# Peptides against a protein of PDB entry 7UQJ: the designs that were tried, part 175

Target 1, 160 residues: chain A of PDB entry 7UQJ
Amino acid sequence: PELYQNFNITPPRGVLFHGPPGTGKTLMARALAASCSSDERKITFFMRKGADILSKWVGEAERQLRLLFEEAKKHQPSIIFFDEIDGLAPVRSSKQEQIHASIVSTLLALMDGMDNRGQVIVIGATNRPDAVDPALRRPGRFDREFYFPLPDVKARFKIL

## One batch from the design tools (peptide; made by RFdiffusion4, then SolubleMPNN)

Design b2_p19_3_s4 (from b2_p19_3, 8 letters changed)
Fold by OpenDDE base, seed 5:
Structure b2_p19_3_s4 (fold): chain B 160 residues (1-160), chain C 160 residues (1-160), chain D 160 residues (1-160), chain A 19 residues (1-19)
Amino acid sequence: as target 1 above (160 residues)
Amino acid sequence: as target 1 above (160 residues)
Amino acid sequence: as target 1 above (160 residues)
Amino acid sequence: SMSDYIHKVEFPPAVPPPP
């Protein structure tokens, strides 16, 4: 409940963070996870990169996604953060496209299968929202989007 | 000597930095390199990505690793930082697995061949320590691990 | 004019930012974009990753590069930032190499075709300038290079 | 803010969600 209130979302909605690289999408996802955590209620934060799901889990990506959602459910309240989720987008090579399409299909099914009572939030981050499969952006999936603008120069010169 | 004291490690040990993406593993590796550098004793910092070794050095990855260790020895005291070292892990495709296995085997041999008197430190960074080849995590290799937790919200809001 | 003065470059020159990962190349490119922007003259900032051009735009990468340069020209003054531009380097796989070579050839043609009167600046960032195709480093392309050293420890401990 | 000075050009332009 509180986790979804803090995200201003209704379960089982996913949140898409989009904006240019280094706008703090990953930092924000983590900051939100830590802000929603108390000493009494620790939030489990899971992170995967879209490209890593494809390249590192070749032949097991679907199984690893299922395991990730199961672990997230087991450790609820939890956040699953997919960094560079557009890396799951179909790459135009027939064999890679089939793998990508299957992984995306698995992710769709896992997002659709999230219990409305489950305290699992899915956050996707991308630099290219248009490269995210439109099926992932439908209601009940990544149906809430947050834009991350380029930080101000004055803010950047404090980070440099 | 002092370099290894600052890392709290005995030569020829490697250090594995593990933790979620953007927890500052790469920043810490660089901060350590710079903290161990004085005007009198500059540390040479070498950086490679695991995925880059595989994708960019296809067919020469082994040679490039050897050259990297030779250059690091020549420019000692030095740090070799492997970012996303889990990108060297065997991907389940037979031809890629063979390339990965050969690269990992080369890295193992190079780590085992480091002179105990050499001022070369190897730092691996990963978001997935379980995806790092177990052979790399044995004594005399990446035998010391540091966990990078998600930064606290209060620390993050100073970076954003 | 002013945009190129601020970059200290003559059109149609590209700028290569090189240095270790997290030395602020991407942050600097964005800071420069914002510093060159006024209330009267907004600069449009385009960002792409080299690896993303290859992996995400397979079969359309050339078209997407053309569209990017057209949009940048339409929204001038503008900056096109290629992060990890060494990700466009030929990967030693015959089919990927052909795709890479074609993408690099397209980028070369687009850089050569930039109108000297156009207020489009191209910034490439890499951790490995030697992995950038030498053809991209010729005059009229990425012919100006800026090295990003590892930040001093004192500077880093303010970021951590 | 850099957000004030950098035009948000979605590139590639946001493909409108399929209807």
Scores: peptide ipSAE 0.006, ipTM 0.173, DockQ to the pose 0.070; fails the geometry check
Fold by OpenDDE base, seed 1:
Structure b2_p19_3_s4 (fold): chain B 160 residues (1-160), chain C 160 residues (1-160), chain D 160 residues (1-160), chain A 19 residues (1-19)
Amino acid sequence: as target 1 above (160 residues)
Amino acid sequence: as target 1 above (160 residues)
Amino acid sequence: as target 1 above (160 residues)
Amino acid sequence: SMSDYIHKVEFPPAVPPPP
């Protein structure tokens, strides 16, 4: 069965994990990858950090995104996990805004270009869903949003 | 009730999470943020990595710290989480020591300048509390320390 | 008892944690460190990221690796955790390949030079065991491999 | 639910049992 068939859900092109940081979004995205991995069906998991796309991929971020999606497609079933996807949001400087717009535009195009029959899930994790470009949150992109509430740490506040 | 009232504790300006890496300090700091978030009272969680303060904020680290504390104050109740706060500790080179001293001095001043009546908690997570500048561990700063023991993985050592 | 005696297993020089990212490899390596830590026997946990070895330790990576192993030996029982050890794998550029080969060669030599009677465990975590240099996966190095399946998130796929 | 798992994240997080 397709990765999406194992979900018994309409295949989102992207899933937005949002909620306070370390609610286990990163853990969950990763926990999704291995729970879908059986001995028979290894899921390839690709992880990138949003801030690393801007800082480590300076001048080649769009190319690296394309390569990431190509590799994910080659190694399907696969998960592309963007940790800290809100980290694509510029620190408010005009130059970073333009770079962000180009990178986000590339990500949009890559998500739009995914064949919905592919076994590639894109998971974006953010602590600030409102800092994620609304264009990424449209249908056919990160159209499913999962709030990660913190565990009831009330029991732990007694120890704090 | 104030964020600190939910803790039923004297409001620390800062909480040091220490213990072996991946004891879930990052997860806990983050789990604290959302457990304190009710539907009525969203806690804003700010995360920075100590090493990123030195490497990504070259020449503007002090300004970015000030902006972080200002944003945390604007969006209170809030948590500022410094993951890997020991990563502010220089690799022992004279130039990094001076940069570290300036950044740590700024962080000290920002923590000292927090109105204790504010709903801003600062959480520093480290694997090396002894590598955290003792000035950060003084009263009115990271004056509460929580050791994160590893989960009892004794059951798993049988499988290792 | 030696750290390895607490495992009741033949002492690996290295343990490879592999599996999809955020299967908790980082958490596990870290959870191993603290579960082995009693009040009487603190385990020192050293964490490095594979990509940080190449990027933060430019020109001194080999020296920093040597220092890391020396510190781990001084502070035994200890765990050296290489998170994202596959991040030693170059981005495909000839210059990074040469740097990688030198760093990996140093890591091999350090693992080979470990006295098996030492209380130092090396844990390498990767999402791509096949991207780990086969030389690291040989007996006396990362000769034990633990697959980190994702927790049964099947219950969550109903919500995705 | 995804919430149920997050609530089940023991802190320190329950490391998934090795296979």
Scores: peptide ipSAE 0.005, ipTM 0.184, DockQ to the pose 0.065; fails the geometry check
Fold by OpenDDE base, seed 2:
Structure b2_p19_3_s4 (fold): chain B 160 residues (1-160), chain C 160 residues (1-160), chain D 160 residues (1-160), chain A 19 residues (1-19)
Amino acid sequence: as target 1 above (160 residues)
Amino acid sequence: as target 1 above (160 residues)
Amino acid sequence: as target 1 above (160 residues)
Amino acid sequence: SMSDYIHKVEFPPAVPPPP
């Protein structure tokens, strides 16, 4: 909330951080959480790895997502960060359609159910934006996308 | 500590992190604090927001700065991180000249008073390096400046 | 370079960044690369994902590692960042022993072959430090370990 | 209080290198 307000940027409901591995997606999400937190306004940061939700909670993944969004809403302002979100919401045309379809549908419903004034920001990080279900990349969901380029081999991050 | 020694770079007393909003300045400062600590050598990280020092401590800001530097010196090795330092040390030509002049003068004196062997690093983060008093950007103060580019126009951290 | 010299910390040849997913490991590595670069001394940043080296270069992984270290040496000062290094160098006691043993052995030899004056820093990031071969965590290799805690629910940016 | 802004970056103990 604070970072977005400080910059007069309307917080997207969902932000997709994409780019090659190690481009700083996960850390940017945490940086955003930190920079939005003040002494007066602590932000609650929730983090999940997409593949972990599928692997640890087979059949309970939908319930765990609901609980995550409920807790995030309860602890507003909050950030939900999905690392490797391509592991949670693969393109529907991938061979494991049935299990993924329910989880994706649940995530879509949870993101769509966030009020426009909600102080819950969802950040998804992926190395493969094209492996994320296009339905998640539509307006009202992950409607803002942030490319984290490889710092070019020459791109000296001149953090001078 | 270690990465910097390998490259034979003399540590600045002060480092200015500048760049557009959301470029990860605050997180880099925390990251540097973490990367400088080891099991054998814990670093104490002090964080203040520039605007908070001015707003919360009108007339006490100079005293709070002195106490901050004293505590940082007592807990060496340490990092003092000023987030939004342009809120603490605006250019003297800005309309609120008198109050800012005393605070800036105090910060200058505290940075100049650090011995060359001091294990206190001061990091200032700003979105507006040109809004920081040039006296703070001189040798022996924030004499190293780290530009956090927007990842180029193509590499838009569209933190929109 | 500068922050590390201030703290009189001998640069490790290798740094292991570990902690839960999304704790900022990858960006810290980039941040370190950037913070070590000056106008006069630009650092070359090499990045690989551990699992990508294994999956893309089955049987060529050892050669790709050698080439990576040679290029890093040629472009000194440089950082080699391995994201998800637990994917490249799993514990030798895991069932896929033979292929991993050769890759781990090659990485060990490359890290041990770095001269103490080498301007090549190796950073490994993992969510599972216990899944990294203990031989990589010995002195002269990944001999410094940085835990990136989950920011606890209470916004403990204990970047410890 | 000033103490609330002091994040002691307590490095977690580096796992001692295995012997």
Scores: peptide ipSAE 0.000, ipTM 0.201, DockQ to the pose 0.104; fails the geometry check

Design b2_p19_3_s4 (from b2_p19_3, 8 letters changed)
Fold by OpenDDE base, seed 3:
Structure b2_p19_3_s4 (fold): chain B 160 residues (1-160), chain C 160 residues (1-160), chain D 160 residues (1-160), chain A 19 residues (1-19)
Amino acid sequence: as target 1 above (160 residues)
Amino acid sequence: as target 1 above (160 residues)
Amino acid sequence: as target 1 above (160 residues)
Amino acid sequence: SMSDYIHKVEFPPAVPPPP
C-alpha cells in the first residue's frame, strides 16, 4: 500500500528496465530502492541475476523464485530486481523450451499472484527487451518499460 | 489522458522528487520519461535547472517558464523536469522576495493552467522540499512527493 | 584492494562520469557506493559539487580538497564524488586561470598521491568532459570515462 | 544481508551559507 501510495502507481507487478549493457539499469534499480526507503520506511532490496538463477539453480529455479517472492513479501516494502532478466526468461527458443517455460510460468504466476496491495515491486533489467518472453511484458507483469539508451560507444562498460 | 492512463496516476500536475543530492531524482525523471515513451508515443522531455533559469534569465524567467510550458504543451505527451527546483522557487526569503514571487506566481499559474486532460507532467527535483514554496506543494501542483533518500543504513539491501 | 577487487577494475584513481545533465551520473556514483557496501564493508560516500567548492571556498578550496581526501582516506573504503567537476576544474580559461590552476593542481596531486592500495575511489561527474581540464583525464587520475547518454532519441530532450 | 551502509559524510559539513 504505502510504497505504492507513495508512488501512486497502480502497483506495477513489474517494471522492465531495458537498454544496452552498462546504461545504468542495475544502478537505477538500486537507486529506486534507495529512493523509496525513508527513515521511517526501510525498503528491502533483493537482487538476482537471471543467468545466475538459471546456472546455480538448474532444477530449483522455480523454488528459488518462490522463496524470493515469499521473502520479498515477508520484508515489505520490497523491491525484487532481476538483472539480466532475459537470461531468466528468454523468448522461447525451441531446444531449451521446457525448463525455461517452467521458470517463466513460475515467474508469471508469482507476478500474477502479487496482490496489488502488496508493497513488492519487481524490476527486471535486460539489454534485449525483445529477448524477454512477451508474456512477461503483458499488463499486470512487466507492464512498464524503461528504456536505458546507449551511452555513446566510448564508455565501454566492459563488464567482461 | 493516455500518459496518465499508462501511469494510472491521477494526473499530478506536478511531482516533487525530493531527497539528498545525487539520490537519482534527475535520473528517475529521465527514466520516467523514457518509460512513458512507447514506440507509438514519444514523450518529449524538457529539463531545466532552477538556478540556471534564475541566473540566465533574470528578468526573463517568467517568459522562459511560459515558453517552456507552451513548448511542452505543443509536444505532448511531455515531461517538464525542473532540477533543483528550490533554486527556482525558494521559500520566500524576505530580501529577494519580489523577483522570486513573480517566478513562483508564474510557475503556479502555469501548473494551475494545465488542463488535466493535458499530457504534460511536471517533475520538480529538490534536495530540500522545505525550501520549496509551500504554494507549489499544494494539490493540483506538486501534489505528489517522492522521497529519494540517501541510501542510508536502513535500506536493507538484503542480498539473500 | 577489495573495493577494486569487487569492481575488477584496475583501480582507477578516478572515474569520470560524463554525459548530458540528468543522465544519472550522480545516481550512478551513489548506487556504486551502495553496491560496493556490504554488511561487513561500509563505504563512506563523500559528495561535493564542483561549483559549490569554488563558490564557498574561494581561497580555501585547496585546503578543503586536502581535508576531503584525508577524511576519505581515514574512512576507507570510500568514494569521493565530485558532481559538476567541470565547475571545479574547468579547462583553463585565461581570466580565472590562476585560482583554477591551483585547485586543479591540488586535485591532481591528491589523485596522484592516492596509493593504488587505498580504498578511495574518486568519481567525477560532468555534463561536458571537454570542459574538464585534460590533466584530470590522464592515466592515474580520471582515467576511466563513463558516458551517460541521453535517453533514446525518441525521448526528445528538448533542452530549449 | 548485505546492508550497504553508505554513510554520506558531507565533509566538511556544508558551511552554512555566509550570513
Scores: peptide ipSAE 0.000, ipTM 0.275, DockQ to the pose 0.118; fails the geometry check

Design b2_p19_4_s2 (from b2_p19_4, 10 letters changed)
Fold by OpenDDE base, seed 1:
Structure b2_p19_4_s2 (fold): chain B 160 residues (1-160), chain C 160 residues (1-160), chain D 160 residues (1-160), chain A 19 residues (1-19)
Amino acid sequence: as target 1 above (160 residues)
Amino acid sequence: as target 1 above (160 residues)
Amino acid sequence: as target 1 above (160 residues)
Amino acid sequence: REEEEREEEERREKEEEEE
């Protein structure tokens, strides 16, 4: 009876798309959104960059993340796409480590606070899955990953 | 008029995800499930491994497959994900060939018995598409494949 | 306030799947269709080839494209998959350049004429994204791309 | 012919929804 993980996929709070640049992470997220959208069911697509969360939202990043999740909930069904989520990774300054920790803590709380019924999917994209905070990769967060492989440059040059 | 293959995608009874390990087959299936889930439409995700079907369900594999499909039908819309479906491939013993043939025959019958209206999608994942029984790859079964390419390890090392 | 590109994904009029042969472009389109289909929501899947649009529909290609989009609208939610959309690329004769320009102009008008509410997704697949008319790659058309990488043949041979 | 087969399938699906 145990292995009936009826993963009732409580709509997975997050999916991590990881792989090199130009492997189509952002595009797959958009293609999935497109494929799931209908007349009666428009998927609202929100996009943010990890670097923008740290640099453009200095001192308000936590508030802007809350507003993003509230707006995604208001416009559900929705996809929140975090591009370059590894850009939340601490740059080697102690001040940025504290800012990172607070932003990540807010993101964790927002992902954990998502209702099991909520039609909000969070997609994170990274070129560096090892630079993504392990706390984001726990069950109920970015607990599902997806690897986007690079083309073999030699195979690309045989077709061009 | 011929090329109107109005593939009324009778919800394809199966999709075969094939490609090397770590290419994200399981994760794409979960990402698709996530993207198609809503408040009003929760997709129930069932996961089984080909090797577990053979080894853990010895003498009951056919019954457990029937129960899996019945439960997937009861909890529709649902995805049944068979990881390592090539693990149903006959191991070179005559006894395992008969067990394989009976399990595969049961899986074929269950896939063929799925109502054209049924909201049950079956996804098989394999590293060895050539080791998947050709009968599973016929129309109305895993009649749709998807190739998951490996990253060029050299291209991965240029980005790490 | 600007970066709230609330891309209300007006169901993106088109997604461009690009990458080498055998990378699974056609198969991803079908897997997406399968994943989004339900009992109450069958996705009708239409398939056309760029070469067939030019060669099989000579003198009627524009009419057949209109009929295809009308039928896709009648059977919404629907996916129109254009395989080898680079096959609309002008073959080196001046007569084919004019035929290409008229067919592409019709396709652009049909994509631009799609209602923001319409449950019609257009997927174009190409091996040569640089051979796709730049007008098809503008916002409200194939404004979303997806790259399908080749397997490293060496990595494929390590698993075979 | 395929348009007729489709219209016949759509008609059968409607008849099966009305039964």
Scores: peptide ipSAE 0.000, ipTM 0.201, DockQ to the pose 0.089; fails the geometry check
Fold by OpenDDE base, seed 4:
Structure b2_p19_4_s2 (fold): chain B 160 residues (1-160), chain C 160 residues (1-160), chain D 160 residues (1-160), chain A 19 residues (1-19)
Amino acid sequence: as target 1 above (160 residues)
Amino acid sequence: as target 1 above (160 residues)
Amino acid sequence: as target 1 above (160 residues)
Amino acid sequence: REEEEREEEERREKEEEEE
């Protein structure tokens, strides 16, 4: 909130971290959560994985998403980090596509329903930004995108 | 190079990165791969996920593991990174336990079968080292373990 | 060990991690420290910040650096990580320039005085490699440099 | 080498700005 207040920028509701595997997306999300925390103000960090939302919560995924957003709101300021958000894309079954569409629809509604004054940031991470539903990448959702390049091989060459 | 030369330590065949989610295990594995590369000597980096080994390769997982190790050997020096290696533990079905035992047995055999002169390093990453089969943590396999602590909040605050 | 043996590379005394803030420099340093540790061989990790060396240890910074290097040597194998090593550069006061020059001179002497057989690695991290004293970047000191690229600048700017 | 690397990085940044 205040970080964004000082920039006169409407706080993004969601931020998409994208880039090749192991570019530090999850780390950065955790780092941001930690950096937004102070002794006076602790940020609550929630982490979920896209694949877990589909596989562990089959039939209850929508409810679990709602509960997650409610819990994040209750513990605001908070960050919700969706790791592997492209993992919300099911493998090619018509039933899975419907389940996906429902879960994504619920996520969209939850992101749209976030009060602009809410101290809840949503961070998605993906290795495949093009596999993320375009509706999630619209304004008021994951409206900010972050490419995590592979640290240039040349830059890495010096690291050892 | 010489840092490890002076250690007179048998190179681990495998290294286990463990620690909470988003502590940079995958990033480190990639950084190690890059850092072992030079203009004269490029390290080939192979990455697989434990869950993918079970889910994508059901019935062919053993073959895919063999092919992976063969390819890593062909492109030596190489690093094989198993992300979420604890994801080789199936959910509680007797069939899955047998498939798991078979896949783990194949991985054990591949790690044991690595020639000590082979320029192939295996890196496993887990959030749950205790969920990794103890047989994988034995000498000649993942015999080195690396805890990735949550970067202390104080240490993180000054990265930004 | 052997991966590095085959490279016939003189171990750097010091490694400079450079790149924009939050590119994972400090994380990498910690992970390297962890990765050099085994059940048989624990690496002692020392962390200091450039700004802390100047601000907390005014008048004793040189002594504290000496003690740090002595302690690192005592607890070898060890890693000394200097976070924000560019923070050794004071703001423009002639007194601060002299204090800086003295502290940097002490650090140079300590890095030069490291026995080539010493199992002490020094890692510096900076957001501003050009603000690091060129004398620190010479052979036998921070002779290896590691760029931590921004995850694409466009990407990172939207996280904030 | 450092200049070629910087030019290659600037070229990539320009290519990504033109897309």
Scores: peptide ipSAE 0.000, ipTM 0.325, DockQ to the pose 0.059
Fold by OpenDDE base, seed 3:
Parts: sequence; C-alpha cells; structure tokens
Structure b2_p19_4_s2 (fold): chain B 160 residues (1-160), chain C 160 residues (1-160), chain D 160 residues (1-160), chain A 19 residues (1-19)
Amino acid sequence: as target 1 above (160 residues)
Amino acid sequence: as target 1 above (160 residues)
Amino acid sequence: as target 1 above (160 residues)
Amino acid sequence: REEEEREEEERREKEEEEE
C-alpha cells in the first residue's frame, strides 16, 4: 500500500507540533504565519498558552475559547497557535476530570465547527503529545502531527 | 558589483535542507507545506525517507520515485519532502554504484522533467550535504541550500 | 483586557527574528522565502549581513540600503533578510553615533516609505534584540518579533 | 568549530556571490 501520506493539506484544521522543549515549535508557528502573509492576503495570528486559558480563566475557559475562535473567524485568514496545548486539553484521565472534559469538549466542537471554507488554521504545540486528549488528534482536528526532534546530542559531539 | 543575491525564487524546483541532526529540517519542510496551504490553494505534502525508498523498495525504487512524482503532479500544488535524502542519492562513489546510480539518475530526470509550470516543490533534508550526489545540487534541481545550524552550545552556556 | 495579540499580519513590513546563535533564524528566513514562492508568485530573496553593510560600505551604507530596497521593490514580491541586524542598526547610544544615526535613519525611512501595497517583507535577525535601535521595533517597521529559543538542555537530558 | 562554521558561511556567501 503506497504510503502516500497524502497530507491533503486541506488548510490544516489543526496541526500538532510536538517535541522536546526549545525545539522551535512556537517559533515555527510564528514564522508560518509570517510566511503565509502577503499584501493581498494578510493573515491574523493569535497566540495563547494552554495553561493560561486554564489558570487565568477558571470557569470562563470555554467562553475564552469561543471568543478566540470567533475572533479568528472574523479576521480570517487566520492562525490560532496554542502553546503548551497539553495544559489546555490534558488527557481525560486527569484527576480534574469534569473541568478538563468541558474545555476539551468545547475545543473539539470549535474545531469540528470550522466550516471547510474557513481560512482558520489551528496549531497546537506540546512537549508531551501523549498528554493531549486523543480526541483532539482525530481527523478534522489536529489530524497532522509534526515532531520537532532534539538536535541529537551525539550528532553535536560528532561535529564538535 | 552589487551582490544582489537575487535568489530569484523561481518556485524552488528543489531545496536542500542540510545541517546536523535535530536542527529542525523535517519540521521546517512540514511547516512550509502547512503555511503555503489555504482554502483556495490546498497543497499536497508527500513525505518519504531516502533510506526507506532504498531498503523497502529494492529493485522498485525508481518506480516508486516515478509514482511519487506523478502523484505529486496529479495533486499539484504539492511538496515532496525527502527526509534523509543522503540515503536515497548518495555520492556515486559509494561501493553499491550501479543501484545508486540508477536511483540518482531517475531522481535527476524527474527533477529536470518538472515543467517550469509545475507547482511541485521538492525538499531534500540531509545531515550530510557532502554525501548527496553533486549532480542533485545543480541549477533546476536542489539549486538552493539551507543550512540548519546547531544551536551553538557555547551560546547556550552564555545564556544559561 | 483580552490579550488578543492580534498580530494583524499585515504583510509584516518588518519581522525581527531574535534568539541565541544557532537557533535557526537565518534558516527560517530562507525557508519562509521558499514557502511563499509558487509558479504564479515567485518571491525574490535578498540577504545582507548588517556588519557587512557597515564594514564593506563605509560612507556608502545609506546608498547600499537605498539600492537594496529599490531592487527589492523592482523584483516584488520580495523578502529582504538582514542577518545580524544589530550590526547594521545598533542602539543610538553607541560611541560612533553620527554614522550609525545616519544608517538607522535611512533604514527607518526606507521601512516607513514602503507603500502598504508593496509586496516587500523585511526580516531582521539578531542574537541581541536589545542591541537593535528601539525605533526599528515600532509599528510599521519590525513590529513583530519572533523569539528563537534554545532547545532546552534540561529537556534534552530528560529524553535521553 | 567556529572556524568551520565561518568557512562554511564564507563558502556559502561565495557560492551565493557566484550565482
């Protein structure tokens, strides 16, 4: 079976950047936004930290997610970047199940509710892809994953 | 002489990403594909490892390359990313000369045969640019090279 | 106040890439140029080192900047990448005030003089964002900053 | 290493000057 990963880059509804800290996930997302922008096509870039949405907006996190997606839709074409998305959408088995389940369910609904015509790209960055709810990693959501490898320390010492 | 490096970015028929392991070559290629995609302009991203084409498709590597380029042309605009391209197109002086020479010659012909109107970009990533056949690094092929530097360890220790 | 960092990516008149050496600033700028290029839309990429403009063109640096921006405008859509821009536009408090002040003033005027319709993007890279004149970091110039973090060495040792 | 990186950068600058 020809593994054409036809990443039919449908404007990726969601892209997961994963890899160790400091591998350039946040930087890449910002650079992507800059590169897609032209005079004819201005992209709007939104950045949020997952932990900030949970910690700063306890009880309003779902509302803040809705507002973020509405604002991104209003300013389309746009990119929403979630840094540390494992802080926003932890695996449902975490001990604070009900609060996290509501936020995850809201994010799922927002990503699913993006019309195929919406020029809104969602990028999630995490150091722990396995700490992200598997429901977010399904088709039509974060259906693409990009591993940011550590510069191999062994390879560094071979060049030194 | 005014060194306008007019990198006339003709849609780079080929771009070589080179640099030490874990400098983000693979990630960059994937991110570029994502960034070039819009609702009006869906890019198709193809990823292959050079070593996989050689090892998994012994005796069919040339056919798999042709199929890959045909599929990329069919789904244009598209990006073909070869990870570890030094595994696919080693320098002709390697001891397995005939098999490698056929694969390299096929890749050269496919890159040369891309019409100037083809919205197919080829990105090769390698940790060893000098291990890539110089014929691939000629104009109209991988005519652009991007060095992915290691984060300077000395610079790291100056910031810590 | 909802910190919508509406990075209204107006085609960034200027983007500042900052971070430690070897974090991929130069590479990112080159990759962005490649990714924005298509058959219908060829981007022209110009690269200059800040220190080269100062050292190689003493007394002509302002003229070389004007020529660079004119050539970029002539070949639009285009990207101008200044590597080590802290060498070109040091903070005005440096002891060689008059020469640096003229160059900085010229660069400011060129960035301000870019019509909103000009498909010219300016990317500056520096290891020392605080060594860049604050006047360059104002809206309509390098109004966007991208931090290139070092891959966290502590995170590397956790994965090894 | 700094010398090799500089030589590689100088080589790249020179290759870019020859195009």
Scores: peptide ipSAE 0.000, ipTM 0.220, DockQ to the pose 0.051

Design b2_p19_4_s2 (from b2_p19_4, 10 letters changed)
Fold by OpenDDE base, seed 5:
Structure b2_p19_4_s2 (fold): chain B 160 residues (1-160), chain C 160 residues (1-160), chain D 160 residues (1-160), chain A 19 residues (1-19)
Amino acid sequence: as target 1 above (160 residues)
Amino acid sequence: as target 1 above (160 residues)
Amino acid sequence: as target 1 above (160 residues)
Amino acid sequence: REEEEREEEERREKEEEEE
């Protein structure tokens, strides 16, 4: 996708923002979405919370993911931001939820189905990268990971 | 509290961060906690999600809130950050949850019980300020509100 | 450079992050650097504080800037982040510092010397955009500016 | 100041959206 094509790098289909809560993951995703729009070329920013897709769309989460990816493709260039993606795609080893397994499978298929020429970036944010299904962290999916450290006194110093 | 004494302003007991998801509410709360910590005086940052207190502590949420406020007081100066506080303290008119009503009542009492000499700030973050019980938005509680606008398309353009 | 070419936009040679202290400028710069790194193509992130280049390298600041840009070019794709760039590049109308004038002149020349095909982005962060030499804010230099709103005085007032 | 800086950002953010 073009956002990353323009880095002369293989466009990640997805970027995983991870780090302690409140380290700026969601802000960064929005500011990236923001920093990617121009007057000539506005990026469409789609945001979903992992837990919200599960709770609001019980039994339709797969369909809602498909619709989200189609809408992002229709309005490309686009960013799909999954906030708290560990809530949407927990590790498959958690035996408890067939619903999560099918949602993870759908998200895998959608990320695998993204054409490299598409202008859709997927950003996942999590406080618990190890709670995200390892299959989502493979090449061609969330194959880029960005750690958001706690704003230490140094990051504070750099902003202050 | 000293954090606000240094602004020569009446210390809010609480601040409501509100705005669309991913506008930086949680980041700002941490950046403030960071920006208030010095080598001489570190701010202790307590984070809880509204929905997590309800889901993890079914039947003990009131006790967990009390413990959180006592811990924050013990480790003062402190910030208590409630992420998604609309999940913890929904509008009382939502008839569905006696559980929420008692939690809201406890949070009201805890915020009212904060002495003005204490060094505890409470930050609530919500994407839905109108979903927060209006009683929490009264003077001496979350009497300060901060809107986090979407990073508009302009800040977006200036970086691209 | 390519980071912005890939948005199908004229690559800024530089982006100015501006806004009050603690608004996330340095966090954003780091998060951009990391969001641009893949396993196949890692972005090299060079960070310098404006005041540090002046204070640590008295009489060699111009040389250190040249070395920094050459190192960034050697390790491209790269981000050069100047934190507190107002400390490095104050407004020329501040008559007091011939040293600053020569450093500003060197930085101007380095930014003008960046080829549009290079994979080096320069991010300047400042709390005082009006303290930055206007010549740095011209097209082909820091021609993109991104404000980082404070947590408004009200939110900051409500937290501090 | 922070509202002025925010309004200045929102203005700058809107000028760079317009550029």
Scores: peptide ipSAE 0.000, ipTM 0.307, DockQ to the pose 0.062; fails the geometry check

